# Peptides against a protein of PDB entry 7BDX, part 156

Target 1, 212 residues: chain A of PDB entry 7BDX
Amino acid sequence: EMGAAACTLLWGVSSSEEVVKAILGGDKALKFFSITGQTMESFVKSLDGDVQELDSDESQFVFALAGIVTNVAAIACGREFLVNSSRVLLDTILQLLGDLKPGQCTKLKVLMLMSLYNVSINLKGLKYISESPGFIPLLWWLLSDPDAEVCLHVLRLVQSVVLEPEVFSKSASEFRSSLPLQRILAMSKSRNPRLQTAAQELLEDLRTLEHN

## One batch from the design tools (peptide; made by RFdiffusion4, then SolubleMPNN)

Design b2_p18_3_s3
Fold by OpenDDE base, seed 1:
Structure b2_p18_3_s3 (fold): chain B 212 residues (1-212), chain C 212 residues (1-212), chain A 18 residues (1-18)
Amino acid sequence: as target 1 above (212 residues)
Amino acid sequence: as target 1 above (212 residues)
Amino acid sequence: LEEEINELLKLIKEAVES
């Protein structure tokens, strides 16, 4: 109860760059993000057995943790910290995104995808994430989700890869051979305007890459 | 584990005025401070039965909570919030200070006393605290503590009352009749220079009030 | 989750004491 409230407040204030600097400037930052990854992993592993009500204190706690990671990754010094000092957390997030079934823990998936997208703003972060084992299959697994918000944030992450020639060139063959084009085309006709726009932009970027 | 780490990080960043404003500007501030009071109360009530090792995760969590309250009260908007919107928390702190035995949970007492002192910087806060039932007996109960840091922060709170004529005039008769003068005189000879100075200054202020 | 919560509580304590 109190832990979830404290974590939620920390999540709220972590949107400030000064707060992120204060968190990272402390000697406890490394341990905090280590335990964050462990806690998120433990939570996801617990889902297969107990109907953890999405509104449980534990669920809210883990959402707040994922939110903190996302907010830290939104800041340049936070991205540098995560990519240099908390790679295990990034590996955990990628693993958890693979472990979760389509439609399972949607809010958590969205926050984790947002964190990966934020990390991808740095070329070093983008390289690290995109070179992770099974990254391309993971993108397509996530894009099979029935949730429009999950799909939106997957498309944004795919766009970050497509827009970086140095990253895209390494995976272009696998990417082109496995691209769920029909799924992306279906999303370009979505009633969700954000999803529709993201799918359209990605399709335009992909068309440009086929002609070059 | 994660709740305590999050609370500690929140405590660390709550020393910033901008962070306090961010905490208080959120819709979750009221709930957080409500749960804070409840958690602190539950912890203190648990002490009489189990030797809660002062080094327990629960103890550290409660210390972090008390630290957050103290840091919030150190800022003008934080004081205004506590005095207007979280009076129950202030009442809880006063009650817990009365429930704790001399020498019991010293670190928590210090943080709670610091929070009350910080609230007392505002006349509205000082009036609220000093008009609380049993306030003067509580001050003397706390001043019987063997811990120099507890006694120091009690003396500081007593000074805040003495220095405000509008507050002191209401309680002057009870204050003068119950004043543990010999105890304060003993503290003015303490080897702790902070305690010694605080006791000397209070004695000087009291002498000035006797001649007026 | 209880173990992870307890470890974070310990970290808070250490930060409060520093």
Scores: peptide ipSAE 0.009, ipTM 0.474, DockQ to the pose 0.055; fails the geometry check
Fold by OpenDDE base, seed 5:
Structure b2_p18_3_s3 (fold): chain B 212 residues (1-212), chain C 212 residues (1-212), chain A 18 residues (1-18)
Amino acid sequence: as target 1 above (212 residues)
Amino acid sequence: as target 1 above (212 residues)
Amino acid sequence: LEEEINELLKLIKEAVES
């Protein structure tokens, strides 16, 4: 209970750049993000056995941790820190996104995807994430999710790859060969306007790349 | 471990006025401070049985919680919040200061006393604390502590009462009759310069009040 | 999970005290 409350407060204040700088300026930042990854991993692994209630203190704690990472990644110095010093955390997030089944832990998936997208704003971060083993299959796995918000954040991450020629060129063949075009086309007709727009824009970006 | 880390980060950033405003502007502030009091109380009660190591994660967590309260109380809006909305927490701090034996949990006592002093900067806070049952006996109990830093912060709190005529007038008779004058005189001769100065200033303030 | 939470809290404390 107390841990979840403290972590939730830290999540709330981590939206401030000054708070992110304060977190990262401390000598404990490395350990904090290491334990964050471990805690998220332990939580996801625990879901295979016991029905952890989504509203449990443990769940809220893990959501707050993921939220903190997302907020840190929203800031330039935070992205630099994550990419340079917390690669293990990024690897953990990628793994957990693969371990979670479609429809499972949607809120956590969204937060983790937002974190990865924020990291992808940095070219070094985008390179690191996109060069991770199984990254492209992971994107398609995540895009199979029934949740519109999960799919939206996946499409945004895909768009980040597509809009970066240096990254896209390395993966273009695998990307094009495995692209779930029918799935993206279906999303471009979604009743969710955000998902619809994101899918349409991605399709336009892909068409532009086919003509060049 | 993780709960303590989050709480400690929150403590570190809570020195900022903007962070305090962010904490208090959230819908979770009331719950957080309620749980804070409960957690501190549970910790102190656990000391009666098991030798909780001072360096334990639990101890560090409780110290961080007390530190957060201290930092919140250092800010005007934080004092207003504590005095208006978290009186139960203030009562808990007063109780715990009474429950702890001389020489026991010195670091926690110091943090709690700093919190009460910060609250005492607000006249409404000072009134609330000083009107608490057993407040004057509690001050003398705390002043019997062998730790100079505990005694220093007690003297500062006593000085806050003495310097506020509206508060002092209500308690002046009990205060004067129970004043551990020899103890304060001994502190005015302490090798600790901060304690020495605080005791001397308090003695001067008391002398000024005797002549008026 | 409880141990991990406690470790994070310890780290945060140490970061703030430095």
Scores: peptide ipSAE 0.015, ipTM 0.474, DockQ to the pose 0.045; fails the geometry check
Fold by OpenDDE base, seed 3:
Structure b2_p18_3_s3 (fold): chain B 212 residues (1-212), chain C 212 residues (1-212), chain A 18 residues (1-18)
Amino acid sequence: as target 1 above (212 residues)
Amino acid sequence: as target 1 above (212 residues)
Amino acid sequence: LEEEINELLKLIKEAVES
């Protein structure tokens, strides 16, 4: 209980750039983010057995950890740190996103996807994520999620890849061959305005790439 | 365990004024510090039974909480917050300092005493602490501690009271009647230079008050 | 999870004590 509260508080304050700098300026940032990845992994692995109550202290703690990573990735120095020094954490996030079933741990998925999107603002981060094994299949697996917020953040990440020619050109053939176009078209008609707009923008960007 | 890690990280970053502002700018600051007090109290109450391993996760968590309070109190806005909005926490700290025996939980005592000293930098904080029931007996109880660091921080807190005429005048009679002068004189001869200096300065300040 | 948490706590302890 207390651990979840402390981690939730740290999550809240990590929205500040100064807090991110303070976290990263410590000699223990590397170890903290290493253990963060391990803890998130252990949590997700534990879900296959016991109905971990979504409201458990463990769940709240892991959500807060994912939130911290997201907030760190929102800051330029945080992105640089993650991409240069915490690649194992990024690999773990990608793995966990693949291990989670559609509709499972929706809140955690959203936070992890947001962290990847934030990392993707850095070209080096975008390259690292997009060159990860199984990245494109992972995007489509995640896009099959029934949750609109999960799908929204997947579409945003896809858009980040599509908008960067140097990255997109490397995977363009695989991307085109596996693109769940009907699913994206369905999302462009969603009642969720944010999802609708994101899907529509992605479809426009994809059309622009086909004509070039 | 994870809770203690997050709390210790929060402790580390709370040394930053910006982090303190971020903690206090959140809508959850009141609740966090309320729970902090309750947790510290529960921990100290649990010590009367089981030999709580000083190295336990619970101990580390509570030390981190006390550290956070100390760091918050080191910042002007943090002092104002504690004195105006978290008086229950200050009452809890004073109570716990009384409940702990000499030589018991030395590290926690030091952190709690540091927090009180930091709060005492604000005249309103100093008034609040010094007007707490049993404050003067508490100072002498704490000064009986064998630990030089505990005694140092007690002497610093006593000095803060003595140096503020508006506060000292209210308790001057009780202070003079109960002052463990022989103990302070012994500390002025300590091999610990910091303790020696603090005791000597306090004795000089007390002499100045007797001549006025 | 308890072991990983203990390791995190240990790391944080070391960070605060350094």
Scores: peptide ipSAE 0.014, ipTM 0.456, DockQ to the pose 0.052; fails the geometry check
Fold by OpenDDE base, seed 2:
Structure b2_p18_3_s3 (fold): chain B 212 residues (1-212), chain C 212 residues (1-212), chain A 18 residues (1-18)
Amino acid sequence: as target 1 above (212 residues)
Amino acid sequence: as target 1 above (212 residues)
Amino acid sequence: LEEEINELLKLIKEAVES
């Protein structure tokens, strides 16, 4: 309980750039993010057994950790730190997104996807994530989720890849061959306006790339 | 462990006025400080049993919590919040200071005394603390501590009471009757310059009040 | 998970005390 509350507070204040700088300016940042990855992994591994209540203190703690990573990745120095010094955490997030079943731990998926998207704002981060083994299959696995918010953040991450020529060129063949076009087209007709817009924009960006 | 780390980070950043404002501006501040008090109490209650290693993760977590309270109380809006909305926490700190034996959990005592001193900068806070049942006996109990830092912070808190006429007048009779004068005189001869100065100043302030 | 959480908390503590 107490740990979850403290972590939730840290999540809240980590939206501040100054707080992120303070976290990263410490000699313990590396260890913190290492343990963060381990903790998130241990939590996800625990879900395959007994129905851990999603509202458990453990769940809230892990959500707060994922939120902290997301907020750190929202800051330029935070992105640089994650990509240069905490690559294992990025690998862990990618792995956990693959390990979670469709509809499982939706809130955690959203937070992790947001963190990956924020990391993708850095070209080095985008390159690192997109060059991860199984990245393209992972995107489609995640896009099979029934949750509109998960799908939205997947589409945003896909768009980050598509809009970067250096990255897209490396994966363009795999993208074209595996693109779940019917799924994205269905999303472009969603009643959810954010999902609808993101799907439409992605389809337009993809069309632009085919004509060029 | 994870909770202690998050709490310690929060402690470090809570030295910033902007971070304190961010903590207090959230709807979760009340709950956080409520749980803080409960956690500190649970920790102190656990000490009467098995020798919890002072360097345990639990100890570090509780020290961080006490540090957060101290830092919040260092800010004007934080003092106002504590005195208006978290009185139970102040009551808990007073209780825990009474429950701890001389020489027991010195670091926690120092942090809690610092928090009370910071709260005492607010006249409303000083009134609240000084009107707490057993406050004067508690000061003398704490002043029996073998640790110079504990004694220093007790003397500072005593000075805050002595220098406020509205507060001192209410307790002046009890103060005069129970004042451990020999102990304070001994402290005025301490090799510790901070303790020596604090004891000398307090003795001078008390002499000034007797001549008026 | 509890051990990992405890270790993270310890690290955060050490980072802030430094």
Scores: peptide ipSAE 0.017, ipTM 0.458, DockQ to the pose 0.044; fails the geometry check

Design b2_p18_3_s4
Fold by OpenDDE base, seed 2:
Structure b2_p18_3_s4 (fold): chain B 212 residues (1-212), chain C 212 residues (1-212), chain A 18 residues (1-18)
Amino acid sequence: as target 1 above (212 residues)
Amino acid sequence: as target 1 above (212 residues)
Amino acid sequence: LEEEIKKLLEQIKASVDA
């Protein structure tokens, strides 16, 4: 309980750039993010067992951890730190997104996807994530999720890849061959306006790249 | 482990006034400080059992909690919050300072005494603490500690009481009758310059009050 | 265009409230 409360407060204050700088300026940051990945992994592995109540202290704790990672990645120095010094955490997030089934831990998937998106704002971060083994299959696995927010954040991450020629050129053949076009077209007709717009924009970006 | 790491980071960033305001501006502050007191109490109760390694994750976690309380009390709005909305935490800190034996959990005692001192900067906080049952006996119990830092912070808290006529007048008879003068005189001859100075200043303040 | 795209992506960065 107390750990979850403390972590939740840390998540709340991590919305500040100055707080993120303070977190990273200490010698404790490396240890914290190392244990963060391990804790998130332990939580996801525990889901194959007992009905983890989604509103448990443990779930809230892991959500707060994922929120902290997201907020750190929202800051330029935070992205640099994650890509340079906490790559294992990024690898863990990618792995956990693959381990979770469609509809499982939706909130955690959204937070993890938001963190990856924020990391992808930097070319170095985008390269690192996109060059991860099974990245493209992972995107399609996640796009099979019934949740509109999961799908939205996947589409945003896909868009970050598509809009970076240096990254897209390396994966363009695999991307084109495996693209779930029918799924994206279905999303472009979604009643969710954010999902609809994101799918439409991605389809336009893809069309532009085929003509160039 | 992860809880202690998160709490330690929260402690570090709580040195900022803006972070303290952010912590208190949320609806989560009341719950956090309620559970904080309970957690600190549970830790102190666990010490009567197994040799709690002073460097344990649990100890570090509780030290971070006490540090957060201290940093909150260092800010004017934080003092107001504690005295208005978290009195149970102040009562818990006073109780735990009584429950700990001389030489036991020195670091925790110092942090708790620092928090009480910070609360005592406000007249309302000083009144609340000094009007707590057994406050004067507690000061003398704590002054029996072999640790110079514990004794120093007790003397500072005593000085806050002595320098406030409205508070001191209510307890002056009990204070004069129970004052461990020989102990304070011994401290005024300490090799620790901070303890020496604090004891000398307190003796001067007490002499001034006897002549008025 | 690439700079404009990067600038747009930076504008879409998200901080998440607790």
Scores: peptide ipSAE 0.033, ipTM 0.797, DockQ to the pose 0.018
Fold by OpenDDE base, seed 5:
Structure b2_p18_3_s4 (fold): chain B 212 residues (1-212), chain C 212 residues (1-212), chain A 18 residues (1-18)
Amino acid sequence: as target 1 above (212 residues)
Amino acid sequence: as target 1 above (212 residues)
Amino acid sequence: LEEEIKKLLEQIKASVDA
């Protein structure tokens, strides 16, 4: 209970750039983000496939942790810190996204995907995550999720890869061979306008790359 | 572990006035400070008199909680919030200060005393804590502590009472009858210059009140 | 164009409220 409450408040205040700088400027940042990864991993491993009580203190705690990571990654110095000093956390996030089944821990998946997207704004971050083993298969695995918000954030991350020639050139062959085009086309007809727009934009970006 | 790390970071960033405003402006502040009191109380009740492993995650967590309260009380809106909406927390702090033996949980005592001192800057706060049952005996109990930092912060809190005529007039009879004058005089000769100065200043304030 | 894209991506960065 108390840990979840404290972590939730820390999440709330981490929306401030100055708070993120204060977190990172302290001597405790490295330890905090290391334990964050371990805690998130332990939580996912404890999920016996049962319906996550979304309102559990444990769930709320893990959501707050993922939220903090996302907010740190939203800031330039935070991205630099994560990519340079907390690579294990990024690896953990990628692993956990692969370990979760479709429809499982939807809110956590969204937060983790948002954090990876924010990291992808940094070219060094995008390189790091895209060169992770199984990254392309992971994207397609996640795109099989029935949740529209999960799919939206996957499409945004895919777009970050597609829009960066230096990164896309390394994975272009695998990407083209495994692209779930029919799934993306189906999303372009979604009733969710955000998902629809993201799928349409990605399809346009892909078409542009085929003509060049 | 993770809870202590998160709470410690929250403590660090709570040194900012803007962070305190963000904490208090959220819908979660009331619940957080309620659980804070309960957590601190549970910790003190769990102390079987053994040497507190100062480095325990539990100790660090409680220190961070007390630190957050202190930092909130350092700010005008924070004092107002505590005095209006978190009186139970103030009552808990007063209770815990009474329950702890001399030399027990010194760091926690210092933080709790600092929080009460910060609350005492607000006349409404000073009234509330000084009208608490057993407040004057509690001050003298705490002044029996062998730790110079505990004694220093007790003397500062006593000074807040003495310098406020509206508050002091209500307790002046009890205060004068129970004043550990010999103990304060001994502190005025302390090797700790901060304690020495605080004791000297309080003795001067008391002398001024006797002549008027 | 790459710099503009990076700037746009930075503009659409997501902070998450608690």
Scores: peptide ipSAE 0.033, ipTM 0.799, DockQ to the pose 0.018
Fold by OpenDDE base, seed 1:
Structure b2_p18_3_s4 (fold): chain B 212 residues (1-212), chain C 212 residues (1-212), chain A 18 residues (1-18)
Amino acid sequence: as target 1 above (212 residues)
Amino acid sequence: as target 1 above (212 residues)
Amino acid sequence: LEEEIKKLLEQIKASVDA
């Protein structure tokens, strides 16, 4: 309980750029983000047996951790820290996104995808995550999720790859050969306006790339 | 481990007035400080059996909690919050200071005494803690501690009472009858310059009150 | 265009309130 309350408060204050700088300016940041990855991994590994109630202290704790990572990645110095000093955490997030089944831990998936998207704003971060083994298959696995919010954040992450020619050129062949075009077209007709817009924008970006 | 790391980061960032305002501006502050008191009490109750190593994750966790309370009490809005909305936490801190033996949990005692001193800057806070049952006996119990830093923060708290005529007048008879003058005189000859100064200043303040 | 895209991505960054 106390850990979840502390992490929740830390998550709330981590929305401030000044607080992110204060967290990263200390000698304790490396250890915190190392243990964060381990804790998130342990939680995801525990799910295949016991239906941990979504509202458990443990779930709240891990959501707060993922929220903190997201808020750190929202700041330029936080992205630089994650990409330079916490690559294991990024690898863990990518792994956990692959290990989770469609519809499993939706809130956690959304926060992890938001963190990866924020990291993708940095060219080093985008290169690192897009060059990760199985990244393109992972995007399509995640795009099969029944949750519209998961799919939205996957589409945003796909857009960040497509909009960076230096990154897209390296994976363009695999991307074109595996693109779930029918799924993205279906999302462009979604009743969710954010999902619909993201799918339409991605389809326009892809059409622009085919004509070049 | 993760809880201790999160609390340690929250402690570090709580040194900022902006962060204290952000913590208190949320709906989660009340629950956090309620659980904080319970966690500190549970830790102190666990000490009489197992010599918890001073460097344990649990000790680090509770020290970080006490540090957060201290930093909140350092800010005017934080004092107002503690005195108005978290009186149970203040009562718990006073109780724990009474339950701990001389030389036991020195670092925790120092942080708790610092938090009470910070609360004493607010007249409402000073009134509340000084009117607590057994407060004057508690001060003398704490002043018997072999640790110079504990004794220093006790002397500072005694000074905050002595320097407020409205508070001192209510306890003046009990204070004069129970004052460990020989102990304070011994501290005025300490090799610790901070303890020596605090004891000298308190003796001067007490002499000024006897002539009035 | 790359700088404009990066600026746009920075504007649509996902901070999450608790």
Scores: peptide ipSAE 0.033, ipTM 0.798, DockQ to the pose 0.018
Fold by OpenDDE base, seed 3:
Structure b2_p18_3_s4 (fold): chain B 212 residues (1-212), chain C 212 residues (1-212), chain A 18 residues (1-18)
Amino acid sequence: as target 1 above (212 residues)
Amino acid sequence: as target 1 above (212 residues)
Amino acid sequence: LEEEIKKLLEQIKASVDA
């Protein structure tokens, strides 16, 4: 209980750039984010057995951790820290996104995807994420999720890759060969306006790249 | 482990006024400080049995909690919040200071005393603390501590009472009758310059009050 | 264009409130 409450407060205050700088300026940041990755991994591994009540203190704690990572990644110095000093955490997030089944832990997936998107704003971060083994299959796996918000954040992450020629060129062949075009087209007709727009924009970006 | 790390980071960032405002501006502040009191109480109660390793995650967690309370009380809006909305936490801190033996959990005592001192900057806070049952005996119990830093913070809290005529007048008779004058005089000769100064200043303040 | 795209991506950065 107390841990979840403390972590939730830390999540809330981490929306501030100054708080992120304070977190990162301390000697404890590296250890904290290392344990964060391990804790998130342990949580996801625990889901295969007992139906963890999604509202458990443990779940709330992990949500707060993912929220903190997202908020850190929202700041330039936070992105630099994550990409330079906490790569294992990024690897963990990528792994966990692969381990979770469609419809499973939707809120956590959204937060993790948001963190990856924020990291992808840094070219070095985008390179690191996109060069991760199985990254392209992972995107398509995640895009099969029934949740519109998961799909939205996947599309945004895909767009970050597509909009960076240096990154896209390295994976363009695999990307084109495995592109779930029918799924993206279906999303472009979604009743969710945010998902619809994101899918339309991505389709436009992809069309532009095919003509160049 | 993760809880202690998160709480320690929250403690670190709570040194900022803006972070304190952010903590208090949320809907979670009341619950957090309620659980904080319970957690601190549970920890102190656990000490009677197993020699808790002072370096345990639990100990670090409680130190961080006490640190957060201290930092909240360092800010005007934080003092107002504690005195208006978290009186039970203040009662808990007072109780725990009484439950701990001389030399026991010195670091925690210092943090709790610092929090009470910070609360005492608010007249309403000073009134609330000083009107607590057994407050005067508690001060003398704490002043018997062998630790110079505990004694320093006790003397500072006593000084806050002495310097406020409206508060001091209510307890002046009990205060005078139970004053550990010999102990304070011994502290005024301490090799610790901070303790020496605090004891000298308090003795001067007390002398001034006897002549008025 | 890359700098503008980066700036746009920075504008779309997601902070998440607790």
Scores: peptide ipSAE 0.033, ipTM 0.799, DockQ to the pose 0.018

